# Peptides against a protein of PDB entry 3V4L, part 29

Target 1, 386 residues: chain A of PDB entry 3V4L
Amino acid sequence: GQPLAKDKVALLIGNMSYWEHPKLKAPLVDVYELTNLLRQLDFKVVSLLDLTEYEMCNAVDEFLLLLDKGVYGLLYYAGHGYENFGNSFMVPVDAPNPYRSENCLCVQNILKLMQEKETGLNVFLLDMCRKRNDYDDTIPILDALKVTANIVFGYATCQGAEAFEIQHSGLANGIFMKFLKDRLLEDKKITVLLDEVAEDMGKCHLTKGRQALEIRSSLSEKRALTDPVQGAPCSAEALVRNLQWAKAHELPESMCLKFQCGVHIQLGFAAEFSNVMIIYTSIVHKPPEIIMCDAYVTDFPLDLDIDPKHANKGTPEETGSYLVSKDLPKHCLYTRLSSLQKLKEHLIFTVCLSYQYSGLEDTVEEKQEVNVGKPLIAKLDMHRGL

## One batch from the design tools (peptide; aimed at target 1 G81)

Design b2_p14_6_s4 (made by RFdiffusion4, then SolubleMPNN; from b2_p14_6, 9 letters changed)
Fold by OpenDDE base, seed 5:
Structure b2_p14_6_s4 (fold): chain B 386 residues (1-386), chain A 14 residues (1-14)
Amino acid sequence: as target 1 above (386 residues)
Amino acid sequence: STTEIVSTDPQLSL
């Protein structure tokens, strides 16, 4: 019969805003495009941008909580990385220069933990450089992996080689994601799908002789990303997994705020990623005696590191949100919260209404505090322990 | 529109 997944879970990490290393551009678009494709494949997707070492560890731990016997696990990483002694290291955004194995996440350690969960399929898609780090002489003593015959690595590049971005018109894509996205929905064994992606990369004049996909697999069964999920969650563990995923994707409800002057505003929320949310405000009712009014959001938690200069923009694009702008309502003020993983408490902020009456020169302000609880990934309390 | 291919190797900037 066709193989069935007990469930399908993906963690996508895109690191681009490095502190001590060159900034990347491709991870933003690549994580977004892959998220949308994996959702069409009925994956439970957690998508995270710009994680510190601690935040990456917690994201992996939360991903491992979603894994169980017969679950398909997919880890995608786009960012800086290296390969020493056949071990792949993902570099967090806060990694020092030079970084070492103690500052990085070892993919083979994650694979060991996934094998302990008795997963149905383990897929690693690593869009990173595979050059040796000559500043790290650490030989990791890894435990022997189990013979599970359910492992697939798609490395964006060959051993000892670089990965590249294609920059075009201010956007960038990874070379790997450019070809992967065109085939990812195909009903094929995952190794056969990746072999076809490797052939497409090898035929393209831009990539030929520059970057080649390496496929490393121990996959004895015909497993595909298209494999159907087994029906309604009948186990307690499957219910817990579904609830845990749902928590990480729950947006605040849209609110209608009423001010004493008779102005009504709508406050709305949209997810760009599991750790990135857009807040938008719109005036839905204005008394005729009020000539001008604007609704600003302010007084955010300090943990979110929100620059007021980037808040309350007339377009989503002015906040740095280029991907979800088409799905947002028009004629709002927009604010992008890009670090929801840092939120320790409830998201409490102020809505400030600034307005003018006809025949009064003075601007009047009214304020309302809003508590929206813990949005998206902030429900997982990834900072419990700092 | 210019298309540029950029390495993601952090060691090229050292």
Scores: peptide ipSAE 0.321, ipTM 0.826, DockQ to the pose 0.591
OpenDDE base, seeds 1, 2, 3, 4: peptide ipSAE 0.258, 0.262, 0.315, 0.282; ipTM 0.796, 0.800, 0.821, 0.804

Design b2_p14_7 (made by RFdiffusion4)
Pose (drawn by RFdiffusion4):
Structure b2_p14_7 (pose): chain A 386 residues (1-386), chain P 14 residues (1-14)
Amino acid sequence: as target 1 above (386 residues)
Amino acid sequence: SAAEEEALVSRDPD
């Protein structure tokens, strides 16, 4: 009568800043939006931006670790894609020009690994172009798929076609997400809902005849993204899964820093994506003997490759964050730490204080080191092992 | 209208 989910897990990857290929803009916004919608449907969500081939492989391994028998698994990719010989490929940011299947992730490979885990539902939302990579000589000769009647595909465009994004100077949105976001929360069967999305997508003027949604499904059960999760987890296997999930969305505690000069610096942290964290520095207290002082953040782990133009900015928007000043506490210095999947080490940076005493010209510099451990996805140790 | 048509971008790698 009523289909049930042991758990609902989602992996969302949004690639924008390609090294050898045109950079995209809507992936960040679309990924942010799909996480919020999928969380309302009670999904364990992993949100990641600008992953290399190696990094993309690890995200799939962490996602597969969160899937077991009866778990609804969902994969959303927004970025560059090509389709050769019946296989869909997601292109990582580190991809060379020209690129091949070896440089890319085959979705069919990910699907087989999910079937090996006995998942109740396999939903794929591929928000990418589907043309031939004429440079690809290799044909993967992949093994046949087990007939499991739970595979669902939401291709943003058809084979040989292109998926489009509106790059309006402001926010920038994807076409698939414009029509998906208004319908995703419906209690319809996943295939029916995706077809109703395909109708509204045909009413699109910007993309008519260039992009159409393609649905491929084997699903023989009235399963939906709104189906309920098996109430009390109470199983030992179910507990290990909730810990593995909580292990990736840990944020450092908002700490207060005391300086030898009697100045207090409040240090705040904000989550944007599992891959993205925002630090803010507020000067909470200073003694009367000091009037002039500015707190600045430096000496980040070189693995993260933090650009100076994205750090120590008056507002979060100036760092490139999707989060706005109404979401983040007012008046601090905001700094954006994207690329946490690059952190093998522990997070150590210096909160540097430049200040001046009453009646003196000289400028005094008090540096204090801060170790915040492995925030968010860095805690998963994706680089672990030999 | 024309501005939106010009702002439309393919996610084609080429």

Design b2_p14_7_s1 (made by RFdiffusion4, then SolubleMPNN; from b2_p14_7, 6 letters changed)
Fold by OpenDDE base, seed 5:
Structure b2_p14_7_s1 (fold): chain B 386 residues (1-386), chain A 14 residues (1-14)
Amino acid sequence: as target 1 above (386 residues)
Amino acid sequence: MEELEKALVSMDPD
């Protein structure tokens, strides 16, 4: 019969905004495009940008809680990385310069933990460099992996080589994602799909002799990313998994705020990533005696590190939100919350209405506090030590 | 059509 997945879960991490290392661009678009494709494949996708070491560990732990017997697990990483002694290390945004294995996440350790979950398929897509880090002489003592014939690695590049991004018109894609996205929806064994991606990448004149896809697999079964989720009544564990994933993707409900002056504001929310939310405000009703009014959001929790200079923009693009701008309402003020994983408390903020009456020179202000609870990934409390 | 300058950039930190 056709193989069935018990469920399908993906963690996508894109690290760009390094503190002590060169900033990247490709992971933004690559995580977004891959998220949309994996959603079309019925994956439960957690998508995270710019994680610290601690936040990456917690994201992996939460991902492992979504894994169970016969579940398909996919980990995608785009960012800085290295390979020492056949072990792949993902570099967090807060990694020191130089970084070492103690500052990084070992992919083979994650694989060991996924094998303990008795997963149906383990896919790693590593869009990072595979150069040796000569500043790290640590030989990781890895426990022996179980012999599971369900593992696939897609490395964006060969051992000891670099991965590249293509910058174009201010956006970038990784070379790997550029070719992967064109085939990812194909109903093929995942190793056959990746082999076709390798052939397509090998035809690229830009990366010929610089970057080539390496496929490492022990996959004995015909498993595809297109394999249907088993439609049997969800086990109690599958219900828990579905509820946990749903919590990490729950947006606040849109609100209609009414001010004493008779102005009505629509407050809305959109997800760009699991840790990135856009807040938008619009004036939906204004009394005729009010000639001008604007609705600003302010007083955000300090844990979010919101720069007021980047809040309340007339376009999503001015907030750094280029990907979801087409799906947002027009004629709003927009604020991008890019670090929801840092939120320790409820998202409480102020909506400030500034307005002017006809024939009065002075501006009047009214304020309302809004509590939207914990949006998206903030429901997982990733800032708490497990 | 402006030949959209495609720059290949390494993701290496070095």
Scores: peptide ipSAE 0.317, ipTM 0.768, DockQ to the pose 0.542
OpenDDE base, seeds 1, 2, 3, 4: peptide ipSAE 0.317, 0.298, 0.299, 0.303; ipTM 0.807, 0.763, 0.761, 0.783

Design b2_p14_7_s2 (made by RFdiffusion4, then SolubleMPNN; from b2_p14_7, 6 letters changed)
Fold by OpenDDE base, seed 5:
Structure b2_p14_7_s2 (fold): chain B 386 residues (1-386), chain A 14 residues (1-14)
Amino acid sequence: as target 1 above (386 residues)
Amino acid sequence: MAELEKALVSMDPN
C-alpha cells in the first residue's frame, strides 16, 4: 500500500542576526517559503528566526515532544554552521567568536533523540557551510546511532565547502532553497526528489564548482513528503500533538477598542513566523468633531527589545515585514514583534489615542491597556529553563 | 529591464 505518516511535523530555524558574526539575509525568505510549502504538504510547521543557544535547545525539545512512532520529522536549518569529524553544528545567534561545539547544536544528537521516538521518517535539510572549524578541537563522543533505515540528510553543500546566498534587490535566497522549492511538492521518494534538486543546482552557472547538494540517506522505504497522514487523530497522543501545535500558533483575537471621545480602533494580529507577529491598528469610527486622530501602540514588555523607532509604521515593509504585507489590511499603523520566544509574561501593551477637536489647537490623549495573553510560540514558555 | 546584478555571497563567517 502507499506509505502513511502517523503525523508530519517540521521545525524550521533561520538564524541571520548574529551578534559576533556576519549577518545573513537568505534565512528570512527561505524559512518563509519552506513553511508555506510544508503547510501545503499537511505538515505541522514551527518556524523560528534568530534563536540563541538556549532558545534553539528549547525549540528542539518542543519539536521532539511532537514526535512519536511513525511520525515524519523534518528539521530545516539556515544559518552559520560547520562540520567537524562528520558532525554538523548549527550556530546560534549569540555564539561567541570564535565558537566551539559547546556553543552550538549538534545535528547528530538531535537525530539520536528522533530515533528514540521511533519516527517513520527523519529529514534534515541543512542550509549552512560545512567547512571545518579550526578553533574547535573537540571530538564529540556520540552514542552509536540505531539502524533505523529512515534517515535523509540534504546538505546544501559538500563536506568542507561553503553555502551561498543569492542577493537581489535587497532580498536574498539560499541556492539550496531556490531549487528545492520548485520540486518540494512532487509525489516522489524524498531521496529521488533531492537527487533532482541536486541536478537542477548543478546546472546553475553561479554555483557550478562552488556549491553542490550532498544527499546522505539510509532510507530503505519509498517515503515521500506527500505521504498522507493516517486519518482522524484517533489516538490520545495524536490529540495531544495537535493541541500542542495549535497552542504555538494561536493568535490573539482582533479587538474593537472604544475610547471616551467616541473614537473606535480596530486592533489586529498576524503571524509572520511562530516567533514573529505583526500588530496593526486602524481608526474604524471617528466623531465629526475630531479632525485628526492617530492610534499608537506603546509600553511593550522590556524582554521583547522593541525599538520605538521601528514601531507604528505606515507600511509593513517599514517594520521589516516584506513577506506577509500582501495579506495585511491596508491603511493601518504596523508594529513587528520579532522575539516572541523571549516573552516571559502576558503580552501587555498600551494603545495611545492622540486626537484633536475642531477649533482647539491642543492635542488630547487617551490610553487603554491591552492584555492579549501569550501569542504564538510565547505559549510554550521557551524561557522557563533559565 | 535592468539585469538586476545577482551577487553570490558566502554564508561562511570567516
Scores: peptide ipSAE 0.317, ipTM 0.773, DockQ to the pose 0.544
OpenDDE base, seeds 1, 2, 3, 4: peptide ipSAE 0.314, 0.299, 0.023, 0.299; ipTM 0.808, 0.764, 0.591, 0.785

Design b2_p14_7_s3 (made by RFdiffusion4, then SolubleMPNN; from b2_p14_7, 7 letters changed)
Fold by OpenDDE base, seed 1:
Structure b2_p14_7_s3 (fold): chain B 386 residues (1-386), chain A 14 residues (1-14)
Amino acid sequence: as target 1 above (386 residues)
Amino acid sequence: MEELEKALVSMDPN
């Protein structure tokens, strides 16, 4: 019979805003497009941008809690990375220069932990460089992996080679995602799908002799990303997994704020990623005696590190939100919260209304505090270890 | 072609 997945879970990490290393661009688009494709494949997707070492460890731990017997696990990473002695290291955004294995996440360690969960399929898609790090002399003594015959690695590049992104005008994919996205929905064994992606990449004149997809597989079964999820969640573990995933994707409900002057504001929320939310404000009612009014958000928790210069923009694009702008209401003020994983407390902020009455020169201000609880990934207590 | 080659950036930090 066709293989069945007990469930499907994906963790996607895109690191681009490095502190001590060159900034990347492709991970933003690549994580977003892959998220949308994996959702069409009935994956429960957690998508995270710009994680520190600690935040990456916690994201992996939360991902491992979603894994169980017969579950399909997919880890995608786009960012800086290296390969020493056949071990792949994902580089966090806070990694020092130079970085070492102690500052990075070893993919083979994650694989070991996934094998303990008796997963149905383990897929790693690593969109990173595979050059040796000469500053890391650590020889990792890894325990022997179990023979599970359900592992697939798609490396964006060959051993000792670089991965590339396209920095042209606007938003562009990395080279790997550019070809992967065209085939990802195909009902094929995952290794056959990746072989076809490798052939497509090999036909591209830009990548020929610079980047080639490498596939490592022990996959003995005909498993595909299209394999149907087995039945209604009838186990307690499946219900817990569904609840945990739902918590990581729960947006605050939109609110109608009423001010004493009679102005009504709609406050809305949109997810760009599991750790990135857009807040938008719109004036939905204004008394005729009020000639001008503006609604802005302020007084965010310090943990979010929100620069007021990037808040309350007239377009989503001015906040750095190019991907979800089509799905947002127009004629709002927009604020992007890009680090929801850092939020320890409830998201409490102030909505300020500045307005002017007809025939008065002075502006009047009214303020209302808003508590929206813990949005998205902030419901996963990723910080419980500090 | 040449413009796209100039747009190809390594993801290597080195």
Scores: peptide ipSAE 0.330, ipTM 0.819, DockQ to the pose 0.870
OpenDDE base, seeds 2, 3, 4, 5: peptide ipSAE 0.317, 0.315, 0.323, 0.319; ipTM 0.810, 0.769, 0.820, 0.774

Design b2_p14_7_s4 (made by RFdiffusion4, then SolubleMPNN; from b2_p14_7 with S1M E4L R11M)
Fold by OpenDDE base, seed 5:
Structure b2_p14_7_s4 (fold): chain B 386 residues (1-386), chain A 14 residues (1-14)
Amino acid sequence: as target 1 above (386 residues)
Amino acid sequence: MAALEEALVSMDPD
C-alpha cells in the first residue's frame, strides 16, 4: 500500500540578523516559501526567524514534543553553519565570534532525539555552509545513532564548501531553495526528489563548481513528503500534538474598539511567521463632527524591543513585511512584531486615538489598553528559564 | 527590461 504518515511536522529556522557575524537575506524568503509548500503537503509547520541559542534549543524541544512513532519530522535550517568531523552545527544569532560547538546546535544530536521518538521519516534540509570551523577543536563524542533506515539529509552544499544566496532586486533566495521549491510538491520518494533538485542545481551556470547538493540517506522505504496523513487523530498523543501545534498558531481575534467620541477602530492580526505578527488598525466609523483622526498602537512590552519609528506604518512593506502584504487589508496602519518568542507575559499594548473636532484647534486623545493574551509561538513560553 | 544583476553572495561568516 502507499506509506502513511501518522502525522507530519516541520520546524523551519531562518537566522539572518546575526549580532557578531555577517547578516544574511535569503532565510526570510526561503522559510516563508518552504512554509507555504509544506502546508500544502499537510505539514504542521512552525516557522521561526532570528533565534538565539536558547530560543533554538527551546524550538527544537517543542518540535521533538510534536514527534512520535510514525510521524514525519522535517527540520529546515537556513543560516550560518559549519561541519566538523561529519557533525553539522547550526549557528544561533547571538553566537560569539568566533563561535564554537558549545554556542551551536548539533544536528546529529537532534537526529538522535528524533530516533528515540521512533519517527516514520527524518528529513534534514540544511541551507548553510559546510566549511570546517578551525576555531572549534572540540571532537563531539556523540552516542552511536540507532540503525533507522528512515533518514534523509539534503545539504545545500558539499562537505567543506560554502552555500550561497542569490540577491536580486533587494530580495534574496538560497540557491538550494530556488530549486527545491519547484519540485517539493512532486509525489516522489524524497531521495528521488532531492536527486532531481541536485540535477537542476547542477545545470545552473551560477552554481557550477561553487555549490552542489549533497544527499545523504539510509531511507529503505518509498517515503514521500506527499504521503497522506493517517486519518482523524485517534491516539491521545495525536490529540496532544494537534492541540500543541494549534496553540502555537492561534492569532488574536480581530477587535472593534469604540471610543467615547464615537470613533470605531478595527484592530486586526496576521501571522507572517510563528514568531512574527503584524498588527493593523483602521478607522471604520468616524462622526461627521470629527474632521481628522489617527489611530496608533503604543506601549508594547519591553521584551519585544519595538522601535516606535518602525511602528504604525502606512504600508506593510515599511515595517519590513514584504511577503504577507498582499493578504493584508489596505488603508491601515501596520506594526510588525518580529520577536514573539521573547514575550514573557500577555501582549498588552495601548491603542491611542488622536482626533480633532470641527471648529476646535486642539487635538484630543483617547486611549484604550488592549490585552490579546499570548499570540502564536508566545503561547509555548520559549523563554522559560531566562 | 533591465537585466537585474543576480549577485551570488556567500553564506560564509568569514
Scores: peptide ipSAE 0.299, ipTM 0.750, DockQ to the pose 0.544
OpenDDE base, seeds 1, 2, 3, 4: peptide ipSAE 0.251, 0.274, 0.234, 0.227; ipTM 0.728, 0.735, 0.721, 0.721

Design b2_p14_8 (made by RFdiffusion4)
Pose (drawn by RFdiffusion4):
Formats: C-alpha cells, sequence, structure tokens
Structure b2_p14_8 (pose): chain A 386 residues (1-386), chain P 14 residues (1-14)
C-alpha cells in the first residue's frame, strides 16, 4: 500500500571553475537550491562544488558508504557532461583539453555500485550536456546491470543535445532547476513528477527545440522522494549511518579570542556547502589604551589555495558566497573557505591583529594561531589510507 | 546588466 524508505540520501555535485574548459555559473546556485529542497524531503544531503577527478571519486565513495538495503539514493550533477556509446560522463574541473572517459566519471559505474548496496531507489538527475566527445577513443565495455526496477533518470537534455543555463548578471540559474524547483516537493511518483516537469519545461521559450528533459525508468513501484523514513532508527546499522552523516556537517564552535594587549576577537563560522565554510572576525572588546586596530586572517593551509581577494572582505557577497548579509551576523570581516575536500591536514590559520596605542605612530602586530580541526567534509578523511 | 543563454557543453579542441 504505502512504499517506505529505510533512509533518503543525496549526493549533489556542482562543477563551475574548469581549468581547461569554459567556466559555468549556475551550478553553485542550483546545488544550493536542490539541497534545501531535498532537506525538506528529509534527505541526508552532501553538497559539493568544483571537484577534481580524484575528489569526485571520493565523494561517490562517501555517498556509497551512506547507502544500505532500502535506502533511497539520489545523485545530482550540474556541470560539463558528454555521452559516448550509451554512457553518460561527468567532467571534473581538472579535466584536460582534449579529454577522454579516463579523465571522467561514468554514471553507469556509480549505478552498479549503488545496486550492490541493495538500495530501494536510484534517482539520477544529470543537469549536463549530452553530446559526443569525438576525441574519446575508449569504450568502457561495462558489465550488465542487475534488473532491480528502481532506476530513475532525469536527464536535463536528450542524447546529442545541450543543457542550458541563464547567466543573467546577478544570480544565474539552470534551466532544469528552474522547472524542477517548483515541482520537486510534490507527493507524486518520481517518474510521474519528472514527466510533469518535462511538460512545464516545454513551455520554456529560451530553450525550445534545443533542450528537452529525458526520462529513463525501470521503476515498477509507486516510490516517491516524499515517501517516509522507517520511523525509529533503533538498529545498530542505522545508528552507524547517522554518525557517518553527522561526521561531515560539523562546524567549529564560535570562539572568542583574547589577546595579550587586552583585545577580544569573536570568531564565527558559517556553512554554505559541505565543501564551503565562511569565517567572520568581529572586534568585540578593546582596552582604552588602544583606539586603532584591524583583525585580519592569514596563513591558511596551502592545500586549500585561498586567494587573498576572497578573504577579509567587508561583506559575505564580496567573497563569492551565495549566503547574503541578512543570513550572516552584521559588521564583521567575512572570509570564504571553499575547497575543504583539499584539506588533508588540520585547519590552522593565524588571526593577525594590527593595532596602535594612544599618542604613538608605530603600528603593533599581534599574531595568534587558531586550530579549528577538520570542519565539515574535511572530517570524513577522504584522503585516508595508503 | 547582460543576460545570456549558455550551454554546458565543454567545447573540446586540440
Amino acid sequence: as target 1 above (386 residues)
Amino acid sequence: STTELVSRYPQPSS
């Protein structure tokens, strides 16, 4: 009568800043939006931006670790894609020009690994182009799929076609997400809902005859993204899964820093994506003997490759964050730490204080080191092992 | 302000 989910897990990857290929813009916004919608449907969501081939492989491994028998698994990719010989490929940021299947992730490979885990539902939302990579000589000769009647595909475009994004100077949106976001929360069967999305997508003027939604499904059960999760977890296996999930969305505690000069610096942290964290520095207290002072953040782990133009900015928008000044506490210095999947080490940076005393010209520098551990996805140790 | 429709095709080349 009523189909049930043991758990609902989602992996969302949005690639924008390609090294050898045109950079995209809408993936960040679309990924942010799909996480919020999927969380309202009670999904364990992993949101990641600008992953290399190696990094993309690890995200799939962490996602597979969160899937067991009866778990609804969902994969959303927004970025560069190509389709050769019946296989769909997602292109990582580190991809060379020209690129091959070896440089890319085959979705079919990911699907087989999910079937090995006995998942109740396999939903794939591929928001990418589907043309031939004429340079790809290799044909993967993949093994046949087990007939499981739970595979669902939401291709943003058809084979040999292109998926489009509207790059309006402001926010920038994807076409698949413009029509998906208004319908995702419906209690319809996943295949029916995706077809209703395909109708509204045909009413699109910007993309008519260039992009159309393609649905491929084997699903023989009235399963939906709104189906409920098996109430009390109470199983030992179910507990290990909730810990593994909480292990990736841990944020450092908002600490207060005391300086030898009697100055207090409040240090705040904000989550944007599992890959993205925002630090903010507020000067909370200073003694009367000091009037002039500015707090600035430096000495980040080189693995993160933090650009100075994204750090110590008056507002969060100036760092490139999707989060706005109404979401983040007012008046601090905001700094954006994207690329946490690059952190093998522990997070150590210096909160540097440049200040001046009453009646003196000289400028005094007080540097204090801060170790915040492994925030968010860095805690998963994706680089672990030999 | 500008508005453009952009493909997510990677544009491979030699």

Design b2_p14_8_s1 (made by RFdiffusion4, then SolubleMPNN; from b2_p14_8, 7 letters changed)
Fold by OpenDDE base, seed 1:
Structure b2_p14_8_s1 (fold): chain B 386 residues (1-386), chain A 14 residues (1-14)
Amino acid sequence: as target 1 above (386 residues)
Amino acid sequence: SEVKLVSTDPQLSE
């Protein structure tokens, strides 16, 4: 019979806004496109951008809580990385220069923990460099992995080689995602799918002799990302997993705010990633006596590090939101919250209405506080321990 | 526009 997954769970991490290292661009697009494809494959996807070491550890821990016997686990990482002694290290955005293994997440340690969950399939897609870090002489003594015969690594590049992104005048994928996205929905054994992606990448004149996909697998069974999820969640663990995933993707409901002047504002929310939300405001009703009227959001929790200069923009693109802008209402003011993983409390903020009456020169302000609870990933309380 | 490949190796910033 066709293999069945008990469930399918993916963690996608894209690190691009490094503090002490070169900034990347591809991870933004790559995580977004891969999220949409894995959702079509019935994966429960958590998508996270720009994580610190602590936030990456917590994201992996929460991902491991979603794993259980016969669950398919997929970890995708796009960012800076290195490989020492056959161990792959993912570099957090707050990593020092130079970084060491103590500042980074070891993929083989994550694999060990996934094997303890008796997973049906473990897929690692590592879109990072695999050069040696000469500043890290640490030989990790890894315990011997269990022989589970259910592991697949897709490395964007060969051992000791660099991964590349395409610099173009617009948003572009990394080299690996550019080819992976065209085949990811195919009903093929995952190692066969990745081998076809490797052939497609090998035909690209840009990457020929610079980057090649490496596939490392112990997968003895014919498992595919297209394998159907086993029917209705029969276990308490499956219900908990479904609830945990649903919490990480719950947007605040749209609100209609009414001001004393008779102005009505629509406040709306959109998810770009599990940790990135767009807030948008629109004037839905204005009394004729009010000639000018704008609705600003302000007084955000300090944990979110929101620069007011980047808030309340006339377009999503001016906030740095290029991916979801097509699905957003037009003629709003837009604010991008890019660090929802840092939110310890409820998202409380102020909506400030600035308006002018006909025949008065003075601008009037009215304010309302809004509590939207914990949006998206902030419901997971990833900060449990600080 | 010339398509340029840029390394994602942080060690190349020296």
Scores: peptide ipSAE 0.261, ipTM 0.799, DockQ to the pose 0.591
OpenDDE base, seeds 2, 3, 4, 5: peptide ipSAE 0.261, 0.252, 0.243, 0.260; ipTM 0.797, 0.794, 0.791, 0.795

Design b2_p14_8_s2 (made by RFdiffusion4, then SolubleMPNN; from b2_p14_8, 7 letters changed)
Fold by OpenDDE base, seed 2:
Structure b2_p14_8_s2 (fold): chain B 386 residues (1-386), chain A 14 residues (1-14)
Amino acid sequence: as target 1 above (386 residues)
Amino acid sequence: MKVELVSTDPQLSA
């Protein structure tokens, strides 16, 4: 019969806004496009940008809680990384310069933990450099891996080689995602699909002799990313997994705020990633005696590190939101919350209405506090261990 | 436009 997945779960991490290292650009687009493709493949996708070491550890732990017997697990990482002694290290955004293995997440340790879950398929897609870190002399003593015939590694580059971004004046994919995205929906064994991606990369004049995909696999079965999920969740664990994923992807409901002056504001929410949300405000009703009115959002939780200079923009693009701008309502003010994983409490903020009456020079202000609970990834309480 | 590839290796900036 066709192979069935008990469930399909993906964790996608894109690190770009490094503190002590060169900033990247491709992970933004790569994580977004891969998220949309994996959702079409019925994956439960958690998509996270710009994680610290602690936040990456917690994201991996939450991902491992979603894994169980016969579940397909996919980990994608785009960011800085290195490979020492055949061990792959993902570099968090808060990693010091120089970084060491103690500041980074070892992929082979994650693989060990995934093997303990008796998963149906383990896919690692590592869009990072694989050069040795000469500042790290640590030889990781890895525990013995179980012999499982269900592992696939897709490395964006060869061992000891660099991964590359495309310098373009606009949004562009990394090299690996540029080719992967064109084939990812194909009903093929995952190793065959990745081999075709490797061929496409090898035929391209831009990438030929600069970057080549490496495939490492123990996969003995014909498993594909297209394999159907087994029907309704029959176990308590499958129900918990579905509820945990649903909580991490629940947006706040749109609100209609009514002010004392008779102005009505629509407050709306959009997800860019599991940890990135756009808030938008629009005036939906204005009394004729009010000649001018504007609705601003302010007083965000300090944990979100929201610069007021980047809030309340006339376009999504002015907030740094280039990907979801087409799906947003027009003629709003936009604010991008890019660090929802840092939110310890409920998202409480103020909507300020500033307005002027016809024939009065003075501006009037009204304020309304809004509590939207814990949006998206903030429901997982990634900080419960601090 | 000439598409340029830029290495993502942070060690090149050290």
Scores: peptide ipSAE 0.269, ipTM 0.795, DockQ to the pose 0.544
OpenDDE base, seeds 1, 3, 4, 5: peptide ipSAE 0.260, 0.267, 0.253, 0.267; ipTM 0.795, 0.794, 0.787, 0.796

